# Peptides against a protein of PDB entry 5TUV: the designs that were tried, part 3

Target 1, 107 residues: chain A of PDB entry 5TUV
Amino acid sequence: KEVIDRLRYLKAEIEDLELKERELDQQKLWLQQSIKNVMDDSINNRFSYVTHEDICNCFNGDTLLAIQAPSGTQLEVPIPEMGQNGQKKYQINLKSHSGPIHVLLIN
Target 2, 107 residues: chain B of PDB entry 5TUV
Amino acid sequence: AQECQNLEVERQRRLERIKQKQSQLQELILQQIAFKNLVQRNRHAEQQASRPPPPNSVIHLPFIIVNTSKKTVIDCSISNDKFEYLFNFDNTFEIHDDIEVLKRMGM

## One batch from the design tools (peptide; made by RFdiffusion4, then SolubleMPNN)

Design b1_p26_8_s4
Fold by OpenDDE base, seed 4:
Formats: C-alpha cells, sequence, structure tokens
Structure b1_p26_8_s4 (fold): chain B 107 residues (1-107), chain C 107 residues (1-107), chain A 26 residues (1-26)
C-alpha cells in the first residue's frame, strides 16, 4: 500500500513537472521572439550599437577586434590541431548568409 | 521498489531540466533589459550631441569581440562578397559576444 | 600584426569545427 501510494504520488508529480516544462518552453519561445521583434524595430535598430570607448572600457590591453556580422552568421572555431610545421592552428571561420561581415580594430 | 526508483530518477531529471530552463529564461530577460537600456542610452546621447556618432566609431549589434595578445599575428582571408572570413592566429585568442559586453557595460 | 587577404573563391572549410552558439551569432 505504501509503495502503491508512493508510485501514484510520483506519477502525479511528474505529470505536473511535464506541464511546467512545457510552460517554460513556450515562455522561452515567446521571449526569444519578443527580443527579436525589439531588436528588429527600426528605431531600436538605429540605436543598437556600442562605441569604441565602450569596448575599451570592457577589456584591458591586448589586440581587440570587433567583428560585426548579421544575425545567424555561423561562427566556427576548429579544435586546435598541429599544423604541418608543428604549430597549433588557431582559427575562426565566419560565414554569413544575409550580409557582409565588418571587422574593426579597436586598439 | 524498482519502479519507484525509476520514477524518482525521472523526477530528478525533470527538476534539473526545469531549473536549467528557468535560468535560461532569466538570462534572456536580462538580455532584453540590457538591450533596451542600450537603446535608451544611445538615443539620449545623440539628442545631447544633436548628431549621430561618426560611422566608424560604433559597432552595430550583433557583434563579437576577439581578444588576443598584441604579439599575435592575425591573418584574415576574406571572400569577395565579404560573407566569409577565415582568421588565422599564431596564438590563442578569446571570443566575447555582445551580450557579455553589455553586461560589462552595466546595461 | 594583421594581414588581410582578399580571396576570389570561398574560404576553405577547416576540419573538426566546433560551432560556438551565440545569441546573435550561430
Amino acid sequence: as target 1 above (107 residues)
Amino acid sequence: as target 2 above (107 residues)
Amino acid sequence: MIKIKKLNYPVPDPKNLKKVPLSSLS
């Protein structure tokens, strides 16, 4: 009887958790779409930028490259492997499908 | 007993997924707030200056920041349409997204 | 030092790529 009661309780709880998970999934989709809509708004898009000063204030020293690319641009970083010369290859591969990529040297 | 144990494992898995999804939602909310704050800041700044910023002084979203040593040699191969970029580094680098930048900016 | 090369053909696809998911980039 105790085991049966525990089983019933667990099943009921799992069902509630399933509902909660579905709710969260839906909320995520709604929020993602909301963010997209806000960013795609013509007025917001006009002001959706940071300055060189902003970037410099966020990072100290070194070489900083700002790469502006359209949403959905594919960013690929190969696993570093030894090259023919025995040096590891460090690479970034970018592929855009909706517009040109722009690169700026910040410092 | 075994059935109860199986359901308890499932329950725990679902609870962990829910927790992760809740965290992801919170992050998305913060992203939306940060973006709105950025837009407001820029609008106010341009109003005060009575002009838009110089075109080469800003980085439009979405973007990434690549950080590497000043000694790092960077070779960049670009397609004719600028849709594809291949960066080769002779040393390690770090990549930061625009979301992280906005966080560092305090947006 | 930054060297920029303009190519007349698509950038070669490297092997063993790891995609880095970003909110704005994929």
Scores: peptide ipSAE 0.028, ipTM 0.853, DockQ to the pose 0.050
Fold by OpenDDE base, seed 5:
Structure b1_p26_8_s4 (fold): chain B 107 residues (1-107), chain C 107 residues (1-107), chain A 26 residues (1-26)
Amino acid sequence: as target 1 above (107 residues)
Amino acid sequence: as target 2 above (107 residues)
Amino acid sequence: MIKIKKLNYPVPDPKNLKKVPLSSLS
């Protein structure tokens, strides 16, 4: 009896959690669409930028590259391995399908 | 008894997923707020200056920031159409997205 | 030091790639 009652309780709770998870999934989708709409607005798009000063205030003491790429751009970083010259390779691969990539040296 | 234990494990797993999804949802909300604040800031700044900033003085969203040592040698290979980029570094680097930058800016 | 060169062919895909997710670029 005790085990049966516990089983019933757990099953009911899991059902409630399933409903909550579905609710959160829907909210995420709606919010993502909202963000897209806000960013795609012509006025917002015109003002959707940061300055060199903004970046410099966020980082210091290093070389900073800003890479502006369209949404959907593929970004890949190979696992560092020893090259033929005995040095580990550190690289970034970018592939865009919807527009050119622009690179700026900040400092 | 064993069935109860299995359901308790499942319940806990679902609770963790829900917690993660709630956190992700909150993050999206903050992203939208940060973006709106950025737009407002830039719009006000341009109004005060009575002109837009020079085209190459700003970084348009979406973008990433690559941070590396001043001593790092960077080799950049670019396709003719600028759709493909290959960056080679002789040392380690860090990548930061525009969302993180907006956070650091206090947007 | 930064070196930039133009390619007249697609950038070859290196081996053992790790895809980095970017919310703004995805």
Scores: peptide ipSAE 0.044, ipTM 0.858, DockQ to the pose 0.051
Fold by OpenDDE base, seed 1:
Structure b1_p26_8_s4 (fold): chain B 107 residues (1-107), chain C 107 residues (1-107), chain A 26 residues (1-26)
Amino acid sequence: as target 1 above (107 residues)
Amino acid sequence: as target 2 above (107 residues)
Amino acid sequence: MIKIKKLNYPVPDPKNLKKVPLSSLS
């Protein structure tokens, strides 16, 4: 009796948790779409930028590159492997499909 | 008994997933707020200056920041249409997305 | 030091890479 009651309770709770998880999944999808809509708004898009000063204030003074590319641009960072000259390859590959990529040297 | 234990493990797994999803949702909310604050800041700044910033003085979203040592040699290969970029570094680098930058800016 | 050169051919696709879409939402 005790085991049966515990099983029934656990099954009911798990069912409630399944509903909660699906609710959160839906909320995430809606929020992601909301963010996209806000960013794609013409007025917001006009003002969606940071300055060189902003970047410099966020990072310590090593070499900083800012790479601006359209949404959906593919960023590839190969696992460092030994090159032909015996040096490890540290690479960034960028592939855009919707517009040009722009690179700025900040410092 | 074993069935109860299995369900209790499943219950705990679901609770942890729900917690993670709640955290992710909160992060998305903060991202949206940060973006709106950025837009508001820039609108106000341009109003005060009575002009937009020079095109090459700002980094438009979306972007990434690459941080590396000042001693790092960077070779950049660019396609004719600027849709493809290949960066070669002789040392390690760090990549930060625009979301992290907005966080560091306190948006 | 940064060196920039223009190429008239596609960037080679590397093997063993981490692929991330730019501006992906978490």
Scores: peptide ipSAE 0.052, ipTM 0.860, DockQ to the pose 0.049
Fold by OpenDDE base, seed 3:
Structure b1_p26_8_s4 (fold): chain B 107 residues (1-107), chain C 107 residues (1-107), chain A 26 residues (1-26)
Amino acid sequence: as target 1 above (107 residues)
Amino acid sequence: as target 2 above (107 residues)
Amino acid sequence: MIKIKKLNYPVPDPKNLKKVPLSSLS
């Protein structure tokens, strides 16, 4: 029957797609570990920085804050809500667990 | 007929997920390349200068950039150990991660 | 990397406000 043949075809294709998806998942895991290893290398870590000039070249004219924090630092930006005086609250909350946070004014 | 339609919907869903995962992998590859290029640039620059940059002149990864108007009032509360920061802005702001900065730098 | 839980606000809109010096960040 034509319907049976179509069902068999679709099931076979879905199975192939499942295999492809698992392959991509494994590749992602491998690549993430590779990136971590590269960044954790002592020599690479020594040179893993940008300059004030780099930042100024990326952004125009406005106030720029650079926040350097240890890996794993939590960054929370709540949805703006109205305050008691009817003003919207714009906030950034930072929580580090492994070291101090450093803030620089770029311009 | 209904079973065929269900499988076709599932097939399409899986195809879209695969496409998204492929895009994510490509982005990760570019991130790794960008980081390596950054390290090479800085290493070369320090070799040419025969000295490292001043400690407060660079921003070490990982970091974020906060961009806001020159007229934005920024209040910040900091814990004694500098592990916790609370920023309050009276206007909107943008946050950019180090990955985006590296992309804008052309790394 | 820094773990970001929430994403960006819209682009800043200039108003008659004052920038607080970073020196206040003790």
Scores: peptide ipSAE 0.043, ipTM 0.849, DockQ to the pose 0.192

## One batch from the design tools (peptide; made by RFdiffusion4, then SolubleMPNN)

Design b1_p28_2_s2
Fold by OpenDDE base, seed 4:
Structure b1_p28_2_s2 (fold): chain B 107 residues (1-107), chain C 107 residues (1-107), chain A 28 residues (1-28)
Amino acid sequence: as target 1 above (107 residues)
Amino acid sequence: as target 2 above (107 residues)
Amino acid sequence: QTLTATLDFSIESSKKLKEINELIKKYS
């Protein structure tokens, strides 16, 4: 009897948690769409940029590449294993399907 | 009972997922705030300067930043349509998106 | 063996990039 009651309690709680999780999923979708709408606004879009100074301040001393790629661009990075020449391969492969990729050297 | 124990494990798993999703929602809220702050900053700056920044001096969202040592040799192969890029580095690199950059900027 | 990510500039994409960074650093 006590075990049965515990089972019922747990099942009911899990059901409530399922509802809460679905609610959070919906909130996530709403917020993602809200962010998209804000970024797509004509005025906001006009001012949606950072400067070279902004980037340099975030990454002092390093060589910096700024890559502007359309949303949905596929990025591939092979695991840095030893190549045929005995050196580790550090690579980035980018493939866009919706538009050209633009690259800027910052420093 | 074993069944109770199984449900307790499931309950805990769901609670952890809910916690993670709540954290992700907070990150999205911060992202939206950061973007709005960026736009406001840029609007104010351009108003004071009475002109937009030079086209090549800014990086429009969305973008990613690749940072590596100043000693790293970078080779780049580009397709004719600029839809495909292959970067080769002789040492390690890091990749950061605009979300992280805005966070580092303190937006 | 290749690490992959779709650049949709979401939080999930950001997390994937961090994972890639950690793996690259591991092989430094």
Scores: peptide ipSAE 0.669, ipTM 0.914, DockQ to the pose 0.811
Fold by OpenDDE base, seed 1:
Structure b1_p28_2_s2 (fold): chain B 107 residues (1-107), chain C 107 residues (1-107), chain A 28 residues (1-28)
Amino acid sequence: as target 1 above (107 residues)
Amino acid sequence: as target 2 above (107 residues)
Amino acid sequence: QTLTATLDFSIESSKKLKEINELIKKYS
């Protein structure tokens, strides 16, 4: 009966955790939608930008590419294998299916 | 009993997922706050300047940043419709989205 | 092999990019 009591306790706790997890899932969806709505607001959208200075301050001394791509764009990075020239290849492939990609070089 | 052990493992798994989801919710809240702060900053800046920033001086959200050493050589190939980009680097790079950039900006 | 991420600008996407960064760094 000790085992039975432990089983009942664990099952009850798991049930409570299941409810809590579902609650968190719903909260996540709500927050995601809220963020989307805020960003899609016409006034907010007008001011939803960063400057070149902002980016440079975050990555001092680096060469920077700013890439604007539609949501859903596929980004692929092959594993850096040794090339025929004895150099590892570091590569990024971008593929959009819904619109053009815009790239800016920041120096 | 084996059944008790199985339930305890499941309990622990659920607790870890809940912890992860709670952390993700906090990140979403911070993301929303950062975005609002960005918008407020830009609105104030444009009010002071009495004009919008030059078109080529800002990067509109959403975006990603690719950063690499100042010594890195970058080659790119672009499709005619600009739906595909191929970047080749002679050294390592990092990729960051606008969420991380806003964090680094202290928004 | 290829590392892949879908750019949807979510927290999950951010995590994937971080994973890619770490893997690239590993191959430096």
Scores: peptide ipSAE 0.666, ipTM 0.913, DockQ to the pose 0.793
Fold by OpenDDE base, seed 2:
Order: C-alpha cells, then sequence, then structure tokens
Structure b1_p28_2_s2 (fold): chain B 107 residues (1-107), chain C 107 residues (1-107), chain A 28 residues (1-28)
C-alpha cells in the first residue's frame, strides 16, 4: 500500500514537473525572440557595440582578437597535440557559410 | 519497489533539468539587461560627444574575443572569400563571446 | 580529435566556448 501510494505521488509529481519544464521552454523561446527583436531594432542596432577600451579592460595585458562572424559559423579547435617540432599545436579554424569573417587585432 | 526507485531517479533528473533551464532563463534575462544597458551607455556617450565613435574604434555585436598572452605568436591564414580562417598560436588561448564580455564589463 | 562549436551567440554556444577553454587549459 505504501508503495502504491508512493507510486501515485511520484507519477503526479513527475507530471507537474513535465508541465513546468514545458513552461520554461516556452519562456525561453519567448525571451529569445524578445532579445532578437531588441537587437534587431534599428536604433538599438546602431548602438550595439563595444569599444577597444571595453575589451582591453576585460583582458588586461593580453593580445586580443575581435572576430565578427555570421551566425552559424563553425568553430573548430583541435585538441592540443605535440607537433613535429615537439611543440603543442594550438589552433582555431573558422568556417562561415553565409558571409565573410572580419578580424580585428586589439592592442 | 524497483518502479518507485526508477520514478525517483526520473524525478530527480527532471528536477535537475528544470534547475538548468531556470538558470539559462536567468542568463537570458541578464543578457537582455546587459544589452539594453550597453545601448543606453553608447547613446548617452554619443550625445555627450555630439558624434559617433570612429568606425574602427568599436566592435559591433555579435562578436567573439580570442585572448592570449602578449608573448603568443599568432599566425593567420585567410581564404580568398574570407569565409575561412585558420589561426595558429604558439601558446594557449581563450575564446569568449559578446555575452561574457558584457558580463565582464559590468553591464 | 577536434573540439567544435557553432557560433550562434546563444547561451548554449557560450557554454560550449567555456568548455573549449577548459579543455585547452587541461591539455596545455
Amino acid sequence: as target 1 above (107 residues)
Amino acid sequence: as target 2 above (107 residues)
Amino acid sequence: QTLTATLDFSIESSKKLKEINELIKKYS
């Protein structure tokens, strides 16, 4: 009897959790669309930028590359392995399918 | 008893997913707030300066930042159409998107 | 073996980039 009652309780709770999860999924979609709309607004788009100073303040002393790539661009990073010269290879491969990639060096 | 255990495991799994989705939703909210704050900052700054920033002094969203040591040697190969980039580093690097940058900026 | 991510500038992409960063550190 206790097992049966526990089963009923768990099944009911799981059903409630399923509803909650679906609710969160819908909220996510709504918010994503909201963000997209805000960013696509002509005025907001005009002012949607950061300065070199902004970036430098986030990464003090580092060499910085700012990369502007279209959404959907594929980024590949091989797992660092020893090269022929005994040095580990650190690489980034970018492949865009919809437009050119723009790179800025920030000093 | 085994069925109860299975449902309890499922319950816990769903709770964890819900927790993750709640966290992601919060991140989206923060992203929207950060973007709005960025736009507001830039609008105010340009109003005060009575001019837009120099075109090469800003980085328009969306973007990613690659940061590495100032001593790191970077080599870059670019395709003819600029759809493909290959970066070679002689040391480690990190990759950050604009969302994280805005967070670091305190937006 | 290659770590990959699709840059759609979503939270999911951001998470993937963090994972890549951690793995680069691990294999450094």
Scores: peptide ipSAE 0.664, ipTM 0.912, DockQ to the pose 0.802
Fold by OpenDDE base, seed 3:
Structure b1_p28_2_s2 (fold): chain B 107 residues (1-107), chain C 107 residues (1-107), chain A 28 residues (1-28)
Amino acid sequence: as target 1 above (107 residues)
Amino acid sequence: as target 2 above (107 residues)
Amino acid sequence: QTLTATLDFSIESSKKLKEINELIKKYS
């Protein structure tokens, strides 16, 4: 239709989309809090674990490191670059600021 | 009109953001379901065994898994307080959190 | 020259880990 009518339509649709986006933001917030509450429950927390078999079944044939680190732990992976020996360096740096890190080799 | 074009661009941007937020919301829902299923499984298993698993036989949430080839050589340096870890790999690796692991477990 | 992620075990953190995996794969 006319340009004016198209502009009115677009503006109205954008307003509707703004409302939808805010709704989704609120839903995300509530769901995140719900998940937190469920995981923090004493009974649920008691049973919040996986077995070594569970992990091995997910990654058959691989060497596995299970890392338990406090929330907020910084994980750094430098971009693989050629070392002096002609081999690319693959590294993981972990830094915790709130507690010790626990690592288990699963093989 | 230029204004019409600008609004079309804005409309598309908002639609894309909404799509992303909808996807994230769905992931959160799946996360909650997976966690509840994990808890239920473990409760049932412990009831049948009439005992909890040994503390060193399970991996409590939250955690991350690093997987690499069985041929990969891994070196690790640890700080005295275990707050810092440096891993060196002679080949590529992948990092997965507990959310993805639960997905792979079929939870 | 460094990929970084904060391990808070959120969806955002999970996304960062996936990005890291893809980048490492690129350099394989």
Scores: peptide ipSAE 0.669, ipTM 0.914, DockQ to the pose 0.774

Design b1_p28_2_s3
Fold by OpenDDE base, seed 1:
Structure b1_p28_2_s3 (fold): chain B 107 residues (1-107), chain C 107 residues (1-107), chain A 28 residues (1-28)
Amino acid sequence: as target 1 above (107 residues)
Amino acid sequence: as target 2 above (107 residues)
Amino acid sequence: QTLTATLDFSIESSKKLKEINELIKKLS
């Protein structure tokens, strides 16, 4: 039956796609580990920085805050809502659990 | 017929996930390349200057950047241990990580 | 309500920040 043949074809294709997806998952894992290793290298870590000029060139004319926080730091942004004064409130809350947060004003 | 339709939906779902994962892998590759280029740039720059940059002149990875209008007023409250920060803005802002910054830098 | 993200400096985290930016822009 045509339907049976189509079903068999689709099942076989889905099986192949499942294998492909698993392959991509493995590749992602290994690539992430590779990136981590490269960034953790002592020499690379020594030179893993950007300048104030770099940042300013990316955001010309803006006021900039550079925030250095430990991995895992929680960032919260309340949905902008009208305050009692009629102005929308724009906020950022940062909470670290493993170390201090460092903030630099650029510009 | 219904089973065939269900498998077609599953097939499309898997194809979409695969496409997304392929794109994510490409982004990771670009991230690694950008980081390596950054390191090379900084190594060359320090070689030319014959000294490292002053500590307060650079932003070490990882970091995030908050950008807002030059007219925006920013207030900041900091916890005693510097584990918690509260920022108040009188206007909208954007948040970018170092990955985005390196992209904007053309690394 | 509050928009949240965990800063782990991954691609996923980067995407989340992008989403936050878009939402803030939309809601501003």
Scores: peptide ipSAE 0.680, ipTM 0.913, DockQ to the pose 0.797
Fold by OpenDDE base, seed 3:
Structure b1_p28_2_s3 (fold): chain B 107 residues (1-107), chain C 107 residues (1-107), chain A 28 residues (1-28)
Amino acid sequence: as target 1 above (107 residues)
Amino acid sequence: as target 2 above (107 residues)
Amino acid sequence: QTLTATLDFSIESSKKLKEINELIKKLS
């Protein structure tokens, strides 16, 4: 009957989708490793930087903090709730476990 | 009929996951292209200048940028080992990583 | 009552930062 045919069709399609999803997972892993290899290359690493002008052009008119933190650094932002004086708190907490954090103030 | 409906829900779930994974893969491709373009730009610039930029004039990857209004007052507390940072702002802010910055730069 | 992210400079981390920005904007 039609229901049986529909079931067969859906099961076959789901199987194809499973294969597609696995293919995408493999492609992601491969590309991630490729990016890592490119960034870790000594020559590429030497030139892997942006200038202050680059950053200022991206955020024209703003005050900017450039933060260099080791991978794995924890970033915490409390929800902006009203403080004792009725002013909302805007805060960033950074905690590194593998090395020091470097901060530059731009403008 | 109920089994068909269950499989159709499963099919839709998998299609959405595949769509998300395809989007992530595209972002990775763009990331790699942007990084390669950045390296190429910097290599060319240093060749033209016949010298590298001063050490404190550039921001090496990886990094994050915190942007806020020019009027925002920022207070910072730092641990002795520079492993912990606490930033207080009197107004709101945004946080961006190097991936987004490179995109904004048009790389 | 705290938004958190691990900075590993991956696409997942980038997505999390965007989510934090949106939440801060909404809750500000």
Scores: peptide ipSAE 0.682, ipTM 0.914, DockQ to the pose 0.795
Fold by OpenDDE base, seed 2:
Structure b1_p28_2_s3 (fold): chain B 107 residues (1-107), chain C 107 residues (1-107), chain A 28 residues (1-28)
Amino acid sequence: as target 1 above (107 residues)
Amino acid sequence: as target 2 above (107 residues)
Amino acid sequence: QTLTATLDFSIESSKKLKEINELIKKLS
């Protein structure tokens, strides 16, 4: 039956796709570790920075906050809603659990 | 048959996931390349200048950038341990990480 | 009522920030 043949084909293909997906997952993990190792290297770490000019060129005309927070920092943004004064509220809440947060103003 | 249709749906779903994972892998590769290029740029620049940049003139990775209009008024409340920040804006903002910044820089 | 993200500076976090930006833009 054609349906049976199609089922067999699909099952075989799905099995191959499962293998491919697992392979991609492993590659991702490997690359993530590689990136971490590269960034944690003492020499690379020394030069792992951008300048104020770099940032300003990316965001022309804007006021900029550069925030350095440790990994795992929680970021919360309430959905903008009208306040009692008729103005929408725009907020960012940052909560670190492992270290201090550092903020630089760039204008 | 219904079973055939179900497997076809599953196949398509898996294909989409694989496509997404392939894209994410490519992004990681680009991230690593961008970082290496950044390091090389900075290393060369410091060699030419024979000195490191001023301490407060650079932003070390990792970081995030909050950009808003120059007209936006920003208020900030900070905890005593600097583990918690509350930002209030009178207008909208955007949040970007260092990965996107490096992309915008053309690294 | 609140958009949230964990900053681990991964691609996933980057994606989440983009989503937040889009939502803020839409709801502003």
Scores: peptide ipSAE 0.677, ipTM 0.913, DockQ to the pose 0.797
Fold by OpenDDE base, seed 4:
Structure b1_p28_2_s3 (fold): chain B 107 residues (1-107), chain C 107 residues (1-107), chain A 28 residues (1-28)
Amino acid sequence: as target 1 above (107 residues)
Amino acid sequence: as target 2 above (107 residues)
Amino acid sequence: QTLTATLDFSIESSKKLKEINELIKKLS
């Protein structure tokens, strides 16, 4: 029957897709680890920086805060709602659990 | 048949996930290439200058950039251990990580 | 209500920041 054949086909295709998805998951994990290893290399780490000029060229004319926070730092941004004084509040909260946060102002 | 419809929905869902994961893998590859290019650039620059850049003239990875109008007033509250930061802005802002910065730099 | 993200400097984190930016822009 046509319906039965379609069901068999779909089930077989889904199995193939499951294998493909697992393959992609493995590749992602490998690539993430590869990036980490490259960044953690002593020589690469020494040269893993950008200049103030680099940043300014990316964000022309703006006031810039460069924030160096440890991995795992929690970032919170309240939804910009009207405050008690009639002004919308724009806020960033940062919480690190592994080390201090460093901030640089770039104008 | 209802079972056939259910399987086709599942098939489509898996296809979309696979597509998304393939895109994410491409982004990871580009990230690794960008980082390697950054390191190479900096190594060459320091070799030409025969000295490293001043410590406060560069921003070491990882980092985030907060950009806002030059007219924006920024207030900052810092905890004693510098593990917590509270930023208040009188206008809107954007947050960007080092991955996006490297993209904007053309790395 | 508050938008949140964990800064692990991954692609997922990057996407979350973009989402936050879009929401802030939309709600500003």
Scores: peptide ipSAE 0.683, ipTM 0.915, DockQ to the pose 0.828

